Peptides against a protein of PDB entry 5TDY. Designs and how they scored, part 65

Target 1, 88 residues: chain A of PDB entry 5TDY
Amino acid sequence: EKKIDGRRKAAVLLVALGPEKAAQVMKHLDEETVEQLVVEIANIGRVTPEEKKQVLEEFLSLAKAKEMISEGGIEYAKKVLEKAFGPE

## One batch from the design tools (peptide; made by RFdiffusion4, then SolubleMPNN)

Design b2_p25_2_s1 (from b2_p25_2, 12 letters changed)
Fold by OpenDDE base, seed 3:
Structure b2_p25_2_s1 (fold): chain B 88 residues (1-88), chain A 25 residues (1-25)
Amino acid sequence: as target 1 above (88 residues)
Amino acid sequence: EKLDPDEVWQKVVDAILKVEKEELE
């Protein structure tokens, strides 16, 4: 797989989550990080299905590695993200 | 003055996990 820029991965994920969830997430970030993410989101352009898939997979892998949520939480997060990336 | 890409990614993932954890509580 091609390595995706970390800022782009973040932007792709935030856009996929939708404005409501993205807003909740960004409330937990410092101002400088938010500002840079807004720029990345504004210039996100086209996001390929492969990028979406890769971002989701890398998120889940990192989430598990960080062990910040239970196994059940990971499964829940997976469902939420898969739904977010899916058709509306 | 751009943040390190990996640092940004890490911060966003941490924030998402925090939000999701709160929703499960």
Scores: peptide ipSAE 0.662, ipTM 0.907, DockQ to the pose 0.601
Fold by OpenDDE base, seed 4:
Structure b2_p25_2_s1 (fold): chain B 88 residues (1-88), chain A 25 residues (1-25)
Amino acid sequence: as target 1 above (88 residues)
Amino acid sequence: EKLDPDEVWQKVVDAILKVEKEELE
């Protein structure tokens, strides 16, 4: 499995979430981080199915490790992200 | 200057989880 740059992983998730939710996420970030993410999003290009799957798995793994969400929350997050990645 | 990629990833994950939690409240 190939290692994906952290900034790229972040950009992939933000794009998948859509502009409305991505905007809400970036409200929680410092200006410097937002600026760098905007650049990554602008240059994201094509995201492969393998990248999408890997990013989602790494997100869920990290979320569990941080113990920031319940089991129900994890399932919800998984469904939301899978739905976001699926249609397009 | 560029931020550490791993730090950016960590920050975004934290922010996403916060937004999702707020949405459910």
Scores: peptide ipSAE 0.665, ipTM 0.908, DockQ to the pose 0.643
Fold by OpenDDE base, seed 1:
Structure b2_p25_2_s1 (fold): chain B 88 residues (1-88), chain A 25 residues (1-25)
Amino acid sequence: as target 1 above (88 residues)
Amino acid sequence: EKLDPDEVWQKVVDAILKVEKEELE
């Protein structure tokens, strides 16, 4: 599969989370990072089903590796993101 | 200034995990 730019992956996830949760996430980030993400989100354009799938898989893989949340938390996050991404 | 793409990705993932953890508490 094609490598996706890290900034683009981040933008895809933030859009999937929705504006309310995305705002909560960005409160944990430095100003420069937020500015970069806003630019990426503004220019996100079309996100293909393949990109959505790949981003979700890479997120879940990294989340599991970091072990920052329980297994149940990972499954919850998976369901939320899959629902947010929609059928496409 | 453009930040390192991988660093941005890592930061966002960490932040998401923190937010999700907070929601479970």
Scores: peptide ipSAE 0.666, ipTM 0.909, DockQ to the pose 0.631
Fold by OpenDDE base, seed 5:
Structure b2_p25_2_s1 (fold): chain B 88 residues (1-88), chain A 25 residues (1-25)
Amino acid sequence: as target 1 above (88 residues)
Amino acid sequence: EKLDPDEVWQKVVDAILKVEKEELE
């Protein structure tokens, strides 16, 4: 496992969510954070399958730890993101 | 000034969770 820059991880997820959901997410963020994310998204380039998997795993792990949503909600989020990433 | 990468990651995860929670309700 290779460490991924936090800004890159965030950019990968936002791109996976699609423009509509990504916009909704970024409405919850401060302007400076949005600006930096836009830069990362613009320079995201190629995202490897391994990178996608790692980002999703780290997201789910953190989501569960935060307990912000139910297990059902987390499972739903997992399915949405996995589908968004597409088959590899 | 660049924000701390881990801070950016945490903020985005929190925001995603908020959106997902709102959509479930």
Scores: peptide ipSAE 0.663, ipTM 0.908, DockQ to the pose 0.625

Design b2_p25_2_s3 (from b2_p25_2, 10 letters changed)
Fold by OpenDDE base, seed 5:
Structure b2_p25_2_s3 (fold): chain B 88 residues (1-88), chain A 25 residues (1-25)
Amino acid sequence: as target 1 above (88 residues)
Amino acid sequence: MKLDPEEVWEKVVDAVLEVEKEELE
């Protein structure tokens, strides 16, 4: 497993969520963070299936650790994100 | 000055979870 830059992970996740949800997420972030994310998204280039899988796994792991969602919610989020990332 | 990459990641995760929580409520 290769370590992915945190900003890149964030960019991959936001792109996967789609423009509407990404916009909602950005509303919860400070201006400086948004500016840096915009740069990363603009330069995201090709995202490999391995990166997508890793980002999803790290998201779910961190989400569970934060106890922000129930186990059922995590499973739901997993399915939604898998659909968003695509079948590849 | 660039923010800490991992801090950016954690902020985004928090925000995503908040958005999803709001969508469910």
Scores: peptide ipSAE 0.668, ipTM 0.913, DockQ to the pose 0.655
Fold by OpenDDE base, seed 1:
Structure b2_p25_2_s3 (fold): chain B 88 residues (1-88), chain A 25 residues (1-25)
Amino acid sequence: as target 1 above (88 residues)
Amino acid sequence: MKLDPEEVWEKVVDAVLEVEKEELE
């Protein structure tokens, strides 16, 4: 796997979630972080299936590590994100 | 000012999890 810049991973995730959910996520972030994410989203360009897969995997891995969700919650989150990313 | 990329990623993940939690409540 090629290491993806953290800001790019975040941008890919936010775009996958859609504008409504992304906006809700942004409400939890500081102004400077939001500004940088907006720039990354504006310049996201082409997102490969490999990048989408990697972002999903790293999201789930980090979510587990932070113990923010149960085992069942991980499976739910996986399905939601896979649906959001869409088939490619 | 350029923020640490991995810190940005972690903050976004935390925020996503919080939003999802709120939607289930």
Scores: peptide ipSAE 0.670, ipTM 0.913, DockQ to the pose 0.641
Fold by OpenDDE base, seed 3:
Structure b2_p25_2_s3 (fold): chain B 88 residues (1-88), chain A 25 residues (1-25)
Amino acid sequence: as target 1 above (88 residues)
Amino acid sequence: MKLDPEEVWEKVVDAVLEVEKEELE
């Protein structure tokens, strides 16, 4: 796997989640972080299928590493993100 | 100044997890 810039990964994830959920996420972030993410989102350009796949995998990996969610939570998060990145 | 990219990523992941947790509560 090639290393993707952390801000780029974040922007891809937020866009995939949609504006409503992204807004909720932004509420949990400090102002400076939000400002930087807005810039990244505005300049996100084309997102490749490979980037989408990698962002999802790295999200799940980091979530597990931080032990922020239970095993059941991982399955739920996976489904939510797969829907977000997939077709309507 | 710009934040460390990996720090931004970790903050966003934490925030996403928190939002999802709140939705389940």
Scores: peptide ipSAE 0.668, ipTM 0.912, DockQ to the pose 0.620
Fold by OpenDDE base, seed 4:
Structure b2_p25_2_s3 (fold): chain B 88 residues (1-88), chain A 25 residues (1-25)
Amino acid sequence: as target 1 above (88 residues)
Amino acid sequence: MKLDPEEVWEKVVDAVLEVEKEELE
């Protein structure tokens, strides 16, 4: 699979979560990071189904690798993200 | 100066997980 730029992956994820959750996420980030993400989101363009699938998989993989959430939390996050990335 | 792309990704993942955790509390 093709490597996706980290900033693009982040932008795809934030857009998928929707404006409300994205805003909450941005509140946890430093100003410089927020500024760069805003630019990426503004220029996100078309996101392919393959990109969405890859971003979700890499999100879950990273979360598991860092042991940041329990198995229950991972399942919940997966459901939320799958819903967010699903057809509109 | 732009931040390292992969570092940005990791920061966002951490923040997303934190937000979801807060919603469940």
Scores: peptide ipSAE 0.671, ipTM 0.912, DockQ to the pose 0.630

Design b2_p25_3_s1
Fold by OpenDDE base, seed 5:
Structure b2_p25_3_s1 (fold): chain B 88 residues (1-88), chain A 25 residues (1-25)
Amino acid sequence: as target 1 above (88 residues)
Amino acid sequence: MEEKEEEEAKLIAEIIKEWLAESEK
């Protein structure tokens, strides 16, 4: 397993969410952070299947840890995000 | 659904903040 930079993880997730949802997310971030993420997104290049899997799993793990969604919701979110990532 | 989507967006943002904090190290 290859370690992924935090900035890259964020960029991968935002790209997967799509422009509308990504914008909805980024409005909760400060301007400087948004600018930094835009740069990361612009330079994201190729995202490997392994990276996508790692980002998704870590996201779901953190979301679950925050107890913001039920386990059923986690499974639903997983399916939605997997669809967003698209087939390889 | 609008409120739910906002809450979901905020959750994602918080997770992103954590990832960014990691990258600062």
Scores: peptide ipSAE 0.636, ipTM 0.902, DockQ to the pose 0.629
Fold by OpenDDE base, seed 1:
Structure b2_p25_3_s1 (fold): chain B 88 residues (1-88), chain A 25 residues (1-25)
Amino acid sequence: as target 1 above (88 residues)
Amino acid sequence: MEEKEEEEAKLIAEIIKEWLAESEK
């Protein structure tokens, strides 16, 4: 599978979440980071189903590895993100 | 519910920080 740049992964996720949720996420980032991500989002172009899948899977993997949420929380997060991304 | 949404947003932000750190390497 194609390796996705970290900045691109972030942009893909934020776009999938929508402007409202993305804004909630970005308030936890510093101003410079937000500005950089806005540029990435503006230039995101075409996002393939494969990229969406990779971003989702990596997100869940990292969240679990960091033990930031319980196992049940992972399942919940998966459902939330899948809903955000929408059907293929 | 509002608290849960905020926790979700914070989690996502932390993951994004990790991805951005990768890009800087």
Scores: peptide ipSAE 0.638, ipTM 0.901, DockQ to the pose 0.640
Fold by OpenDDE base, seed 3:
Structure b2_p25_3_s1 (fold): chain B 88 residues (1-88), chain A 25 residues (1-25)
Amino acid sequence: as target 1 above (88 residues)
Amino acid sequence: MEEKEEEEAKLIAEIIKEWLAESEK
């Protein structure tokens, strides 16, 4: 698989979350980081299905590791996020 | 509900921080 730049992954995720949730997330980041991410989002261009899939899977893996979601909640979380990304 | 959403937002931010740290290496 192609290795996606971390900044790119972050931008893809934030866009998928939507502006409201993304704003909540960015409250936990420093001002300079937020400005950098806004630039990345503005220049995100086209996001391929492959990128979406990679970002989603990696996010779920890390979220699980941080106990954001339980083992049994992985399938549900995946469906919710895939819906957020929109139909392909 | 609000508290849960805030906790989730914080965890998502931590994941993003990790991704950004990777990009700087």
Scores: peptide ipSAE 0.635, ipTM 0.901, DockQ to the pose 0.590
Fold by OpenDDE base, seed 4:
Structure b2_p25_3_s1 (fold): chain B 88 residues (1-88), chain A 25 residues (1-25)
Amino acid sequence: as target 1 above (88 residues)
Amino acid sequence: MEEKEEEEAKLIAEIIKEWLAESEK
């Protein structure tokens, strides 16, 4: 399994979340970080199915660890994110 | 509902911060 750079993981996630949610998230980041992420997003290119899967699984794991999602909501969250990562 | 969305956004930001921190190593 290929290692994904943290900056790329962030970019992949933000794109999947969509512009509205991504904007809300970036309100909690400093200006320099936001600028860096915008560049990463602009140059994201093709995201492989493997990358999508890795980012999704790691995100869900971390989100659960931070109690962002409940035990009963993990499957729902996974489906929502998988749909977001899929083709539009 | 607005408060919940903001809380979720904040937590997502924290995860991103962790990813960025590992990239800086």
Scores: peptide ipSAE 0.632, ipTM 0.901, DockQ to the pose 0.585

Design b2_p25_3_s2
Fold by OpenDDE base, seed 1:
Structure b2_p25_3_s2 (fold): chain B 88 residues (1-88), chain A 25 residues (1-25)
Amino acid sequence: as target 1 above (88 residues)
Amino acid sequence: MAEEEEKEAKLIAEIIKEWIKESEE
């Protein structure tokens, strides 16, 4: 699989979440990071289904690895994100 | 509900921070 730049992964996720939820996420980031991500989002272009799937999987993998969510929380997070991305 | 959504947003933000770090390395 293609390696996706970290900024690209973040942009893909934020776009999938929609502007309202993306804003809720961004309030937890510093101003410089937000500005960088806004640029990435503006230039996101085409996002393939493969990229979306990869971003979702990497998100869940990282969240689990960092023990940021419980095992049961992984399934919940997956459902929430899949709902955000919407059907293919 | 709002509290849970905020927790979710914070979690996502933390993951994004890690992704940004990867881009800077």
Scores: peptide ipSAE 0.653, ipTM 0.911, DockQ to the pose 0.610; fails the geometry check
Fold by OpenDDE base, seed 5:
Structure b2_p25_3_s2 (fold): chain B 88 residues (1-88), chain A 25 residues (1-25)
Amino acid sequence: as target 1 above (88 residues)
Amino acid sequence: MAEEEEKEAKLIAEIIKEWIKESEE
């Protein structure tokens, strides 16, 4: 397993979500963060299946650890994100 | 659905904030 930079993880996730959902997410972030992420997205290059899997797993892990959503919510989030990532 | 979508977006944003925080360390 390779460590992924936090900014890259965010960029990978946002790209996977698509422009509409990404926009909904970014409106909750400060302007500086958005600008940084835009740069990361612009330079994202190739995202490997391994990276996608890792980003998803780390997202779910953090969400669960922070008790942000119920177990059912985690499963729902997983399905939504997997759908967003799409088939390889 | 709009409310649920907003909740989803907010959740994702919070996680992203954590990732950004990590990248700053």
Scores: peptide ipSAE 0.655, ipTM 0.912, DockQ to the pose 0.609
Fold by OpenDDE base, seed 3:
Structure b2_p25_3_s2 (fold): chain B 88 residues (1-88), chain A 25 residues (1-25)
Amino acid sequence: as target 1 above (88 residues)
Amino acid sequence: MAEEEEKEAKLIAEIIKEWIKESEE
């Protein structure tokens, strides 16, 4: 798999979540980071299904590795994010 | 509902912070 830049991954995720949810997320980020991500989102271009899949999988893997969600919570998080990305 | 949404947003933000950190290393 191609390595996706971290800023690109973040932009892909935020766009998939939609403006309302993305705004909620960005409230937890510092101003400089938000400005950087806005630029990335503005220049995101086309997002392939492969990128969407990879971003989702990497998100879940990292969340689990950092123990930010329990094993049982992984299934819920997966459903929420997949719903946000929409059906393929 | 609002609390659950906030927890979800915070989780996503923390992962994004990690991704940004990786990009700067």
Scores: peptide ipSAE 0.652, ipTM 0.911, DockQ to the pose 0.614
Fold by OpenDDE base, seed 4:
Structure b2_p25_3_s2 (fold): chain B 88 residues (1-88), chain A 25 residues (1-25)
Amino acid sequence: as target 1 above (88 residues)
Amino acid sequence: MAEEEEKEAKLIAEIIKEWIKESEE
């Protein structure tokens, strides 16, 4: 399994979420981070199915490891993200 | 509705911050 750069993981996720949700997320990030992510998004190119899967799995794993969400919350988050990565 | 969406956004932002931190190390 190929390692994905953290900045790329973030860009992949934001693109999958769409501009509306991505904007809501970036409201919680500092200006410098936002600018960096905008550049990454602009140069994201093709995102493989493998990358999408990895990003989703790593997101859920990290969120759970840091106890950032409850058991019910993780299930909800999974559904939301899977929907975001699904076909338009 | 707005509260739930905001919670989602904040959660995602926190994870992204972690990913960015990894990239800077």
Scores: peptide ipSAE 0.653, ipTM 0.911, DockQ to the pose 0.600

Design b2_p25_3_s3
Fold by OpenDDE base, seed 4:
Structure b2_p25_3_s3 (fold): chain B 88 residues (1-88), chain A 25 residues (1-25)
Amino acid sequence: as target 1 above (88 residues)
Amino acid sequence: SAEAEEEEAKLIAEIIKEWIKKSEE
């Protein structure tokens, strides 16, 4: 497994979510963070299937660890993210 | 719904904040 830095993980996730959802997410981030992520997104290049898998798994793992979402919310989030990462 | 979407956005943003924080060492 190749380690992915936090900025890369965030960029991969935002791109997968699409511009509409990504914009909603970035509304909750500070200006400097948004600017940094925009740069990362612009230079994201190719995202491998392995990266997508890692980002999804790390997201869910962290969300669960921090108890940020209910059990039902975790299931819903997983479906939403998997759909976002799926083929168009 | 708009309410649900906003909650989802907040959740994702919080996780991203954690990732960014870690990346800054």
Scores: peptide ipSAE 0.663, ipTM 0.917, DockQ to the pose 0.606
Fold by OpenDDE base, seed 1:
Structure b2_p25_3_s3 (fold): chain B 88 residues (1-88), chain A 25 residues (1-25)
Amino acid sequence: as target 1 above (88 residues)
Amino acid sequence: SAEAEEEEAKLIAEIIKEWIKKSEE
């Protein structure tokens, strides 16, 4: 699999979430990071199905590795994100 | 709920922070 830059992964995820949810996420980031991500989003171009899949999998994997949420929470997050990305 | 959505947003933000951190290393 191709390595995706962290900033791009974030941009892909935020775009998938939509502007409303993305805003809720970005309010937890510092101003400089937000500005950088806005630029990345503006220049996101084409996002492949492979990228979407990879971003989702890496997100869930990292969340589990960091034990940020319970297994039930992971399943919930998975459902939410899958719905946000939408079916191909 | 609003609380659940906020927790979701916080989780996503934390992951993004990690991604950004790694990209700057």
Scores: peptide ipSAE 0.663, ipTM 0.917, DockQ to the pose 0.612
Fold by OpenDDE base, seed 5:
Structure b2_p25_3_s3 (fold): chain B 88 residues (1-88), chain A 25 residues (1-25)
Amino acid sequence: as target 1 above (88 residues)
Amino acid sequence: SAEAEEEEAKLIAEIIKEWIKKSEE
């Protein structure tokens, strides 16, 4: 698979979440990071289904590895994100 | 709920921070 830059992964995720949820997320990021991500979002262009899948899987993998949420929470997050990304 | 959404947002932000950190390495 193709390696995706971290900034792009974040941008893909934020766009998928929509403006309301993205704004909630960005409240927890420092100003410089937000500015960088805004640029990435502005230049995101086309996001392939493969990229969406990869971003989702990497997100879930990292969240699980860090034990940030329960297994049930991971499944919930998966459903939320899959809905956000929409059908392909 | 609003509280659940906030926790979700916080979680996502933490993951994004990790991605950004890796991109800067």
Scores: peptide ipSAE 0.663, ipTM 0.917, DockQ to the pose 0.618
Fold by OpenDDE base, seed 3:
Structure b2_p25_3_s3 (fold): chain B 88 residues (1-88), chain A 25 residues (1-25)
Amino acid sequence: as target 1 above (88 residues)
Amino acid sequence: SAEAEEEEAKLIAEIIKEWIKKSEE
């Protein structure tokens, strides 16, 4: 698989969530990070199915590793994010 | 609910912070 830059991964995820949900997420980030991500989002261009899949898998993996949510919560998050990304 | 949405947003933000941190290394 091709390595994706962290800033790119974040931009892909935020765009998939939509502007309202993305805004809710960004309010938890520092101002400098938000400014950087806005640039990435503005220039995101084409997002491949491979990128979407990789971003989702990496997100779930990290969330589980950090035990931020229960196993049941992981399944819930997966469904929410898959819906946000849309079907291919 | 609003509370659930906020919890989800917070979770996503924490993961993004990790991605950004790695990109700076």
Scores: peptide ipSAE 0.661, ipTM 0.917, DockQ to the pose 0.598

Design b2_p25_3_s4
Fold by OpenDDE base, seed 4:
Structure b2_p25_3_s4 (fold): chain B 88 residues (1-88), chain A 25 residues (1-25)
Amino acid sequence: as target 1 above (88 residues)
Amino acid sequence: SAAKEQEEAELIAEIIKEWIAESEA
């Protein structure tokens, strides 16, 4: 497993979500972060299936660790994100 | 719903903030 840079992980996730959802997410970020992510997204290049899998799994793991959502919420979030990433 | 979408957006944003912080470390 190749370690993914944090900025790249964010870009991969945002691209998978699509422009509308990505825009909603970035409304919660500071201006400097948004500018950085826009650059990362513009230069994302090819995203491998493994990268997508790693990003999704790490996201869910972090969400659980932070207790940001209930178990039911995690399942819901998983469905949303998996749908966004799409099947391989 | 709009409420659900905003909740999702907030959750994702918080995780992204952590990833960005890692990159800056």
Scores: peptide ipSAE 0.655, ipTM 0.915, DockQ to the pose 0.592
Fold by OpenDDE base, seed 3:
Structure b2_p25_3_s4 (fold): chain B 88 residues (1-88), chain A 25 residues (1-25)
Amino acid sequence: as target 1 above (88 residues)
Amino acid sequence: SAAKEQEEAELIAEIIKEWIAESEA
Protein backbone atom coordinates (compact mmCIF):
# COMPACT_ATOMS: atom_id res chain seq x y z
CA GLU B 1 0.00 0.00 0.00
CA LYS B 2 1.37 3.36 -1.06
CA LYS B 3 1.03 6.45 1.12
CA ILE B 4 -1.12 9.17 -0.41
CA ASP B 5 -0.36 12.85 0.09
CA GLY B 6 -3.05 14.66 2.06
CA ARG B 7 -3.66 17.18 -0.71
CA ARG B 8 -4.13 14.37 -3.19
CA LYS B 9 -6.58 12.57 -0.90
CA ALA B 10 -8.66 15.72 -0.75
CA ALA B 11 -8.55 16.20 -4.51
CA VAL B 12 -9.56 12.59 -5.14
CA LEU B 13 -12.55 12.94 -2.84
CA LEU B 14 -13.69 16.25 -4.30
CA VAL B 15 -13.51 14.99 -7.87
CA ALA B 16 -15.49 11.90 -6.92
CA LEU B 17 -18.21 14.04 -5.33
CA GLY B 18 -18.72 16.06 -8.49
CA PRO B 19 -18.83 19.84 -9.02
CA GLU B 20 -22.06 20.51 -7.13
CA LYS B 21 -21.16 18.66 -3.94
CA ALA B 22 -17.52 19.76 -4.13
CA ALA B 23 -18.65 23.39 -4.29
CA GLN B 24 -20.70 22.96 -1.11
CA VAL B 25 -17.68 21.44 0.65
CA MET B 26 -15.34 24.21 -0.45
CA LYS B 27 -17.64 26.83 1.09
CA HIS B 28 -16.29 25.62 4.44
CA LEU B 29 -12.63 26.03 3.45
CA ASP B 30 -10.50 29.17 3.49
CA GLU B 31 -9.47 30.88 0.26
CA GLU B 32 -5.88 29.65 0.32
CA THR B 33 -6.96 26.04 0.81
CA VAL B 34 -9.45 26.30 -2.04
CA GLU B 35 -6.76 27.64 -4.36
CA GLN B 36 -4.43 24.79 -3.44
CA LEU B 37 -7.13 22.20 -4.03
CA VAL B 38 -8.09 23.67 -7.39
CA VAL B 39 -4.50 23.16 -8.52
CA GLU B 40 -4.44 19.60 -7.20
CA ILE B 41 -7.72 18.80 -8.93
CA ALA B 42 -6.47 20.27 -12.20
CA ASN B 43 -3.41 18.01 -12.04
CA ILE B 44 -5.04 14.92 -10.55
CA GLY B 45 -4.41 12.73 -13.58
CA ARG B 46 -5.40 9.10 -13.25
CA VAL B 47 -6.93 8.00 -9.95
CA THR B 48 -6.49 4.29 -9.30
CA PRO B 49 -9.12 2.06 -7.68
CA GLU B 50 -6.65 1.52 -4.85
CA GLU B 51 -6.42 5.26 -4.19
CA LYS B 52 -10.20 5.62 -4.15
CA LYS B 53 -10.47 2.75 -1.69
CA GLN B 54 -7.78 4.20 0.59
CA VAL B 55 -9.37 7.65 0.54
CA LEU B 56 -12.82 6.31 1.41
CA GLU B 57 -11.54 4.08 4.18
CA GLU B 58 -9.44 6.82 5.75
CA PHE B 59 -12.32 9.27 5.54
CA LEU B 60 -14.64 6.93 7.41
CA SER B 61 -11.94 6.20 9.97
CA LEU B 62 -11.35 9.90 10.67
CA ALA B 63 -15.08 10.65 10.77
CA LYS B 64 -15.59 7.96 13.41
CA ALA B 65 -12.57 9.12 15.41
CA LYS B 66 -13.94 12.66 15.51
CA GLU B 67 -17.42 11.39 16.40
CA MET B 68 -18.76 13.58 13.62
CA ILE B 69 -21.47 11.11 12.72
CA SER B 70 -23.81 9.26 15.06
CA GLU B 71 -24.38 5.54 15.35
CA GLY B 72 -25.79 4.40 12.06
CA GLY B 73 -24.46 7.51 10.40
CA ILE B 74 -21.36 5.65 9.30
CA GLU B 75 -23.44 3.37 7.12
CA TYR B 76 -25.21 6.36 5.61
CA ALA B 77 -21.96 8.22 4.96
CA LYS B 78 -20.43 5.12 3.44
CA LYS B 79 -23.35 4.70 1.06
CA VAL B 80 -23.28 8.36 0.04
CA LEU B 81 -19.56 8.33 -0.68
CA GLU B 82 -19.63 4.98 -2.45
CA LYS B 83 -22.40 6.32 -4.66
CA ALA B 84 -20.30 9.40 -5.39
CA PHE B 85 -17.23 7.36 -6.31
CA GLY B 86 -19.33 5.13 -8.49
CA PRO B 87 -18.72 1.51 -9.41
CA GLU B 88 -15.18 0.36 -10.18
CA SER A 1 -32.72 17.49 1.87
CA ALA A 2 -30.86 20.78 2.02
CA ALA A 3 -30.10 20.26 5.69
CA LYS A 4 -28.58 16.83 5.14
CA GLU A 5 -26.57 18.05 2.17
CA GLN A 6 -25.10 20.88 4.22
CA GLU A 7 -24.30 18.54 7.10
CA GLU A 8 -22.58 16.19 4.67
CA ALA A 9 -20.55 19.02 3.15
CA GLU A 10 -19.46 20.23 6.58
CA LEU A 11 -18.31 16.76 7.61
CA ILE A 12 -16.27 16.30 4.46
CA ALA A 13 -14.71 19.76 4.79
CA GLU A 14 -13.47 19.02 8.30
CA ILE A 15 -11.76 15.83 7.17
CA ILE A 16 -10.20 17.61 4.21
CA LYS A 17 -8.78 20.21 6.60
CA GLU A 18 -7.06 17.37 8.46
CA TRP A 19 -5.58 16.00 5.25
CA ILE A 20 -4.31 19.44 4.25
CA ALA A 21 -2.72 19.95 7.66
CA GLU A 22 -1.08 16.56 7.28
CA SER A 23 0.49 17.60 3.99
CA GLU A 24 1.83 20.82 5.49
CA ALA A 25 3.39 19.14 8.53
Scores: peptide ipSAE 0.655, ipTM 0.916, DockQ to the pose 0.638
Fold by OpenDDE base, seed 5:
Structure b2_p25_3_s4 (fold): chain B 88 residues (1-88), chain A 25 residues (1-25)
Amino acid sequence: as target 1 above (88 residues)
Amino acid sequence: SAAKEQEEAELIAEIIKEWIAESEA
């Protein structure tokens, strides 16, 4: 398994979410972070199936660790992200 | 709903902040 840079993971996720959801997410980030992510998104190139899988799995792992949402919420998030990434 | 979408956005943003912090470490 290849290590993915944190900025890259964020860019992959934001692109997968689509412009509307990505915009809502970025409203919670400071201006400097947004600018950094815009650069990463602009240079994202091809996102491999492996990267998509790793990003989704790590997201869910972190969300669970933070206990930010219920177990049902985790499943909801999983479905939303899987739908966003789309099937291959 | 708008409330649910906002909650989702906040969660995702917090995770992204963690990823950014990792990159800066």
Scores: peptide ipSAE 0.657, ipTM 0.916, DockQ to the pose 0.637
Fold by OpenDDE base, seed 1:
Structure b2_p25_3_s4 (fold): chain B 88 residues (1-88), chain A 25 residues (1-25)
Amino acid sequence: as target 1 above (88 residues)
Amino acid sequence: SAAKEQEEAELIAEIIKEWIAESEA
């Protein structure tokens, strides 16, 4: 698989979430990071199905590894994100 | 709920922070 730049992964995820949810996420980020991500989002171009899949899988993997949420929470997050990304 | 939405936002933000850190490494 192709390695995706971290900023790109973040941009892909934020775009999938939509502006309202993305805004809620970015409230937890510092100003400089937000500015960088806004630029990445503005220049995101085409997001391939492969990128979407990788971003989702990497997100869930990291979330589980960091034990930030319960196993049930991971399943919930998966459903939320899959819905956000939409069907392929 | 609002609580769950905020929890989701926090989780996503933490992961994004990790991704950003990777990009800067």
Scores: peptide ipSAE 0.657, ipTM 0.916, DockQ to the pose 0.612

